# Ledger of designs, part 18: peptides against a protein of PDB entry 2AUS

Target 1, 323 residues: chain A of PDB entry 2AUS
Amino acid sequence: ADIKREVIVKDDKAETNPKWGFPPDKRPIELHIQYGVINLDKPPGPTSHEVVAWIKRILNLEKAGHGGTLDPKVSGVLPVALERATRVVQALLPAGKEYVALMHLHGDVPEDKIRAVMKEFEGEIIQRPPLRSAVKRRLRTRKVYYIEILEIDGRDVLFRVGVEAGTYIRSLIHHIGLALGVGAHMAELRRTRSGPFKEDETLVTLHDLVDYYHFWKEDGIEEYIRKAIQPMEKAVEHLPKIWIKDSAVAAVAHGANLTVPGIVKLNAGIKKGDLVAIMTLKDELVALGKAMMSTQEMIERSKGIAVDVEKVFMPRDWYPKLW

## One batch from the design tools (peptide; made by RFdiffusion4, then SolubleMPNN)

Design b1_p25_6_s3
Fold by OpenDDE base, seed 5:
Structure b1_p25_6_s3 (fold): chain B 323 residues (1-323), chain A 25 residues (1-25)
Amino acid sequence: as target 1 above (323 residues)
Amino acid sequence: MLEELKRLAEELRARKEALEERAKR
């Protein structure tokens, strides 16, 4: 998620009208909620679906969705997209994840051997999805980006792990235990990151949400509920971005594909087929779409479809029709 | 698991109801 992407400017003279749109930091509280994502600290016990249903009841919402299932027993970072932002979760599903895991070994292993073997699991691993997964049980590769051992206490190994989306930590621990020759199981698991969402000041509990919604509805204090909800644009920070002219915004908000003349600036390294975020010059999310060109093609070409627009988020009236 | 879920749901409900009762005063 933290890959600094270079920004290439195509039109250095492009300006934006400050009267148009609603920048992420300037939304009225009701609109902020409609386009919000909660960085929820999911408690252990509930399913991710039950937690989403509780958030809907707490905040009096019609729609919400989560940015990637946590198992019932797993706690930590669960992004929950609200109302009009509900579909932004599709940007978070493929995002990298971080966990802190407690592995219990079924035999005694020297600490040096534990450290050596766990380091060998950095990189490509072969996994089969568990029976309870909605994913077909086919053998597949997954990336382990890093393993950081935090503590070793006899047979208990506390570690941080960064992984590709849909890596099963329970299966990783099982394979580490096999490689150590003694076997192992996952004692505890917490998710500490889901793409751009991490354990920070934006992480809130279900109890916090109850209190903060009460303070808003009964005491008229919106500050707490405003801070507890992130703008939907947070959920796309890890995606490659394309920033568009004010004159292109209304067309894209109506579901038109983005054409090359509408591009002001874009991230380097976009490939054909990549999921991209289409942004205004005020960093408002207009739409998600599939890149139909590389970054280089979007720079060199004067015309053509740059992005096939798959999902519009921005209301049609935030920007005027300039065609 | 279902009991802990019920407990958490009842705690959240009781807290919401206690907040809603405070709002009616």
Scores: peptide ipSAE 0.022, ipTM 0.418, DockQ to the pose 0.032
Fold by OpenDDE base, seed 4:
Structure b1_p25_6_s3 (fold): chain B 323 residues (1-323), chain A 25 residues (1-25)
Amino acid sequence: as target 1 above (323 residues)
Amino acid sequence: MLEELKRLAEELRARKEALEERAKR
């Protein structure tokens, strides 16, 4: 999420009409909820699905979805996309994750050896999905981006780990324990990051949501519930973006593919096949789609399909039909 | 930090239990 992507401008004269759309910061509270994502602090014990069901009950919602399953015993950052934003979770599923883990060793190991061996697990690792995973149980590589040892207390090792989506920390700890020669298990696990969502001022509990919904419905105070819900655009901050002209927005909102003439600006480093966010010039999410061209091809070409639009979020009427 | 993670896990468990007790009432 912290990758600063260069922005290449194709049309420096492109203006946007301030009367069209609903920028993320200017949505009425009802509309903000309809296009919202909660950065939930998931408690340990419930499943991610049970927690989503509770949020739907608390906030009187028809639909919600989570940005990547946490095991029942695992706490921490669970993005929950609401109502019309529910499908934005597809942007979060492939996003990197960070955890703080407590590993318990089954024997005594010198601290220097613990540090040395854990450093060898930075990079590509081979994993098999657990039996309970809906994912096909094929051996696969996963990237460990970093391991930071926070504390070593005898046989207890507290560490931070940044990983590719669908890396199993329990399996990582098992393999570290094997490499140390004594064996190990995962004692505790907390997720501290899921793509753009982290432990920050936006992190809220289920209790906070109960109270904030009450303050809104009974006391007329919308401030707390407004702050507790992030705009859906937060859930795509880590994706490469393509910003489009106002005259292209309604067509994309109707499910038309984005063509090259619609592009005003775009991030550098888009590859064919990448998941990209199509944005308005007011940073509103129009759609998610698959890049059909590289950034370079989108710059050099005058025509063609730039993005195959897979999921529209923006209502069809926020921008006028200019075709 | 180990104590802080344990404390956070305990606080979150206690909050879960309190929520489950409220949902049974």
Scores: peptide ipSAE 0.017, ipTM 0.453, DockQ to the pose 0.063
Fold by OpenDDE base, seed 1:
Structure b1_p25_6_s3 (fold): chain B 323 residues (1-323), chain A 25 residues (1-25)
Amino acid sequence: as target 1 above (323 residues)
Amino acid sequence: MLEELKRLAEELRARKEALEERAKR
């Protein structure tokens, strides 16, 4: 998520009308909630679906969805997209994850050997999905981006791990235990990151949400519930972006594909087939789509379909129809 | 309904804290 993407300007004279749209920081509280994402600290015990159902009850919502399942026993970062933002979770499903795990070894192993063997699990690993996974049980590769050992206490190993989406930490720990020759199991697991969402000042509990909703509805204080909900644009910060002309916004909001003439600026390194966020010049999310061109092709070409629009978020009336 | 939700939220918080304390041992 921390990749600073270069921004290439294609049209340096493009202006935006300040009267059109609703920038993420200028939404009324009701509209902010309709386009919101909660960085929830999921407690251990409930399923991710039960927690989403509770958030809907607490905040009196019709719709919500989560940015990637945590097992019942797993705590930590669970992005929950609200109402009109519910489908932004599709941007978070493929995003990298970080965990803190407690591994218990089934025998005594020298610390130097633990450190050496765990370092060998950085990079590409082969995994088989567990029996309870909705994913086909075929062998597949996954990336382990890093392993950071935090503490070693006899047979207990506390470590941080950054992984590709759909890496099974329980399976990783099992394979580490086999490589150490003694066996191991996952004692505890917490998710500390899901794409752009991490353990920071935006992380809130179900208790916090109950209290903040009460302060808003009974005491008229909106500040707490406003801070507890991130704009949906937060959920796409890790994606490559394409910023479009005001004249192109209404067409894309009606479900039209983005054509090359509509592009004002874009991130470097977009490849054909990448998931991209289509943004206004005010950093409002218009839509998610599949890139049909590279960044270089979008610069060099004067015409053609740049993005196949898969999901619109912006209402049709925020920008005028200019075609 | 609000009181029941507060109780459930507190039970869930206590379970989280008890997990965080175990992960530090």
Scores: peptide ipSAE 0.022, ipTM 0.459, DockQ to the pose 0.293
Fold by OpenDDE base, seed 3:
Structure b1_p25_6_s3 (fold): chain B 323 residues (1-323), chain A 25 residues (1-25)
Amino acid sequence: as target 1 above (323 residues)
Amino acid sequence: MLEELKRLAEELRARKEALEERAKR
């Protein structure tokens, strides 16, 4: 997630009209909420769906959706996309996750052996989804990107783990316990990252949202609720981006596919079939779509469909029709 | 319920920070 993608410029003379659109930093508070994502610190106890229902009640919203389920007992980073941004969660579902986990061992194991065996679980692992999973119970490969042991206290092992989306940490701990020969279970779990959302100054509680909404509605103070809500563009920071001409924005906002002449700049390393974010020159999210060409093909070709547009976010009236 | 949930989130943060400080010593 932290690798800066190279940006290739195709049209260095392309300008943007400052009167068109609403850049993420310049949205009125009501519009900011309509296109917002909360980096929620989900408390342990409620389901992710209950927490989304609470946010809708607190902020008086019609729609909201979460960027990937946390189990009731699991706390931490839950991105919640609001109103017109609700479907941006589709960009977050496949994103990598980080957790801090407490593993309890069912027997005594030397610390050197714990460290050696846990290091062997970095890379590709085979998992069977639990019986209670909404996912079909088939054997599947998942990536463990890293395991960092934070502390070992006798039978208690605290560790940080970076994983591919849909990796079950409970199942990972069970398999580590089997490899150690004593067995193990997951005592505690917290999610510390979901793609671009992490534990930082943007992480807010349900209480913070109650207080900040009250300060806005009763005291007229917008500052706190504005800081508590991230622009929807935050939810696509981890995706490859294509920036388009002002003349192409309204067509894409009407659901037209992006053609090669509309491209101003793009990230390197786009492959055919990748999920990409279509952006304005003001870093506004227009749409998500499927790349129909590689980065190289989008540079070399003069015409053709570059992106099959799957989901529009931008309103149709933010940019004029120039066709 | 919300206050109990806040207190539990703060307790989990404080435990994490205390463990990260111990791992730096």
Scores: peptide ipSAE 0.015, ipTM 0.424, DockQ to the pose 0.397

Design b1_p25_7_s3
Fold by OpenDDE base, seed 4:
Structure b1_p25_7_s3 (fold): chain B 323 residues (1-323), chain A 25 residues (1-25)
Amino acid sequence: as target 1 above (323 residues)
Amino acid sequence: SAAAAAEAARRAALLARVLARLRAE
């Protein structure tokens, strides 16, 4: 998520009308909720689906979705997208994850050997998905971005791990245990990051949501519920972005594909087939789509379809139709 | 930084909770 993408400006004279749209920090509370994402601290015990159902009940919502399943026993960062933002979770599914894991070893191993072997698991690993996974049980590679040992207490090894989406920490621990020669199992797991969502001041519990909703509905205090819900734009911070002219916003909000003349600025390193976020000049999410051109092609070409629009988020009336 | 201290405190609290749970199993 911390990939600072270079921004290439294509039209340095493009201005935006301050009267059009609703920037993330300027939404009325009801609109903020409709385009919101909760950084939920999922408790251990319930499924991710049960927790989403509870959030819908607490906040009186029709629709919500989560940014990637946590097992019942797993706690921590579960992004929950609300109402009109529900489908923004598609941006979070492929995002990197961080966990804190506790591995229990089935035998005594010198600390130096534990540290040496765990460092060898940084990089590409071969995994077989567990039987309970909806994913076909084909061998696949996954990236382990980093392993940081936090504490070693006899046979208990607490570590932080950054991984590619769909890496199974249970399988990683099993393979580490085999490499150590004694075997191991996953004792505890917490997710500490899901793309742009991490353990920070935005992390809230189910109890916090109950209280904050009550303060809003009964006491008229919106501050707490406003802070507990992030704008949907947070859920796309890790994606490559394309910023468009005000004159192009209404067309894209109606489901038209983005054409090259509508581009004001864009991130470097977009490839054909990449998931991209189409943004206004006020950093409002208009749509998600598939890049039909590279960044270089979007700069060099004067015309053509830049993005195939897959999912519109912005209402059709936020920007005027200028065509 | 206050952010680094808060992160260290969260990690320590997580560790303590995890270790306490394992000692009870």
Scores: peptide ipSAE 0.083, ipTM 0.661, DockQ to the pose 0.113
Fold by OpenDDE base, seed 1:
Structure b1_p25_7_s3 (fold): chain B 323 residues (1-323), chain A 25 residues (1-25)
Amino acid sequence: as target 1 above (323 residues)
Amino acid sequence: SAAAAAEAARRAALLARVLARLRAE
């Protein structure tokens, strides 16, 4: 998620009309909610689907979706996309995850050996999805980006772990326990990060949402509920971006593919097949799509389909039709 | 068992303490 992407400018003279669109910081509260994502602190106990249903009830919403399932017993960062932003969760599903995990060892192991063996689990691991997963139970590789031991207390090992999407921490702990020769199980698990969403000032509870909605509806105070909801653009911060001309926005908002002439600036390192965010010059999310060209091809070519538009978010009327 | 409850409470306290530290960093 923290990949700093260079920005390559193709058209340094491109300007944006300040009267068009609704920048993330300028949305009226109702519109902000319609294009919102909550960084929810999911409590242990409920399913991710039950929590989404509760948020819909609390905030009187028709639609919502979550940015990657947490098991009932797992707490922490659950991005919940609201209303018109509901489908932005597709950007969060492939995003890296961080967890804090408590591993309980089934025997005594010297601390030096614990540290050495856990370090060997950084990199590619082979996993089989658990029975409860909607994923086919085939062996697959997953990346462990880092393992950081936070505390060792006898047989209890508390660690932070950064992983590729769909890595099962319970399975990782089981394999670590086998490698240590004593066996182990996952005692506790919290998700501390899901792509751009982390444990920070934006993290809110279900109780906070009840109170903040009450302050808005009964007391007329919108500040708390406004701060509790992030703009949908937050959910795409980790994606490579392509910024487009004002004249291209309405076409893309109508579901037209992005062509090369519409590009003002773009991130370096886009590959063909990458999920990309199409942005306005005001950093508004227009659409998600599949890159049909690399960054280099988008720079060198004068024509062609740059992005196959898969999901439009922006309303069709925020920018004028200039065709 | 009371022992299992005490161990669960110890683990929860350990997790809470370290999460509090990580949030203060």
Scores: peptide ipSAE 0.204, ipTM 0.808, DockQ to the pose 0.952
Fold by OpenDDE base, seed 3:
Structure b1_p25_7_s3 (fold): chain B 323 residues (1-323), chain A 25 residues (1-25)
Amino acid sequence: as target 1 above (323 residues)
Amino acid sequence: SAAAAAEAARRAALLARVLARLRAE
C-alpha cells in the first residue's frame, strides 16, 4: 500500500470543468453512502459475511461486500464497500495486509533463539492453504514483508507481521514452531491493516454505525455517519492510477475501453495485465480495468486501447457525453 | 474449563494492551 508511484503528465493543458462530477469531498450524504467504504472493526465471533449482513440491516442497504475474509475468531480491519461501491473490494483482495498475532509455543525456547528464527521468516515462504479455505490446496510462495516482535512472555510471542495477500498467519506460526523445534499455534489474531485501510480514526464498530445512523435519521445530524464512511476512492489508493480527460469520462462510464488519447496523466511502472484505477482530474473513481499497455507504451503511442474496462463505478450522467 | 477461560482472558488482555500501545504511536 505504501508504494509511492511517480506521476507522469502526458497532457499538461488538460482542464476539468468544476460543474461536472461529484468529487469525494462534495457528495451529498446519500450519494456518499452509495459510493462508500466502511473501515469496520470486525468483532471476534461472527463471520465476515454475517457482519456485512448486519451493516446492510443497520444502514438500510441493498448490497455490500467485504475487502477480504477474516475468520470468525479474527478481529480488526474489515473494509466493507457499500451499494454502488460494492465491487471496489476487488481492489483490496490483492492488497498487502498487516496482523498482530499471538503465537503460543509448545515448549520453552530462549528469547534470542525466538528472535533469530522469526527473522529468518522475513521474505519468501512456501505455504499450503488450510483445508477450510476456498483456495485450491497447492503449494505457493508468499512474501512476508516484515516481522516485528512486540512482546515475549515465556511461551507467548506477540508480533506484528506484514504479508502478501493470501498469506496464512496460522501456517506461518506453525512453520515458526517447527523451526523452533517445540511446535506452536496461533492463540490470537487481529488484522491491523488491509491495503490503505488501517487502525486509525476511520475505524468504526458495529455499535458506532448503529448510533451514527440513528443520529442522522432521528436527529438530522449527518456528520458522524459521513465520517464513518470513507469514499470508494480510498479503496483504490494503493493501485496504479490513470487520470483521464473530461471528454473521456462519459465513454468509460458507459463501459467503453480507455483509449490512449483520453489519458492526461498516469503512474509510472504500470505493466500489461495490471489492475489499474481510472480516475477523473478531480480524483473520482470512474472504473477499474486491466492495463493493455505499459506506462511507456501509453506515453509513446498516439492510439490504441490502454485499459480494458472491467468494473464501472461512476454513474453515466455525472459527466456529459461528448461524442 | 475455568482454567481454559482464564487463559483465554489473559491472552485477550495481552492483545488488547499491546494494540492500545500501538494505536497511541
Scores: peptide ipSAE 0.212, ipTM 0.812, DockQ to the pose 0.909
Fold by OpenDDE base, seed 2:
Structure b1_p25_7_s3 (fold): chain B 323 residues (1-323), chain A 25 residues (1-25)
Amino acid sequence: as target 1 above (323 residues)
Amino acid sequence: SAAAAAEAARRAALLARVLARLRAE
């Protein structure tokens, strides 16, 4: 999520009509909710599905979905996409995760040995998914981006860990315990990041949502519920982006593939097959799609399909048909 | 057991203290 992507401009004279669309910061409250994502602080106890069902009841919603399951005992960052934004969670599933974990060792180990062995678990690890995972129990590699020891108290090791999506921290701790020779188990776990969502001022509880919805419906105060819901565009901040002309927006919103002439600017480092976000010049999410060209091919070519559009989010009427 | 409850409480307090520190950074 923290990789600053370079922006390459193809058309420096491209303008956008301020009368078209609804920028993420200028949506009426009902429309903001329809295209919203909550950065939820999931409590320990309930499943991620139970929490999504509670949010739907609290906010009177027909649809919602979460950006990656947390086990019942695990707390912290759970992105919950609302209504028309529900399918934006597909952008969050492959996103990196960060956790704070408490590992309990089953024997005494010198601190220097703990630090040395835990550093060896940075990089590529082999994992087998747990029995409770819907994923086939095949051995797979996962990247551990970093391990940072925060505190050691006898047999308790508190650490921060950044991991590739679908890395099992419980399995990591088990393997660390085996490498230390004494064994270990996961005592506590909190997720502190899920792609662009982190522990910040946007993190809200289920109680906050109850109160904020009440303030809106009973007192007419929309400010709190507006602040508690992020625009769906937040859920794609970590993806490579392609910004398109106003004249291309309605076609893409109707499910047409993006062609090269529609591109105004794009991120560097797009590869063929990457998941990309198609944006307006007002930073509105039009669609998610698969890149059919690299960034370099999208710069050099005058024509062709740049993105195979897989999922449209923008309504068909926000921009005029200019074809 | 009372010992297991005390250990669980100690671990919860350790996690809470360090999370509070990390939020203040």
Scores: peptide ipSAE 0.205, ipTM 0.811, DockQ to the pose 0.905

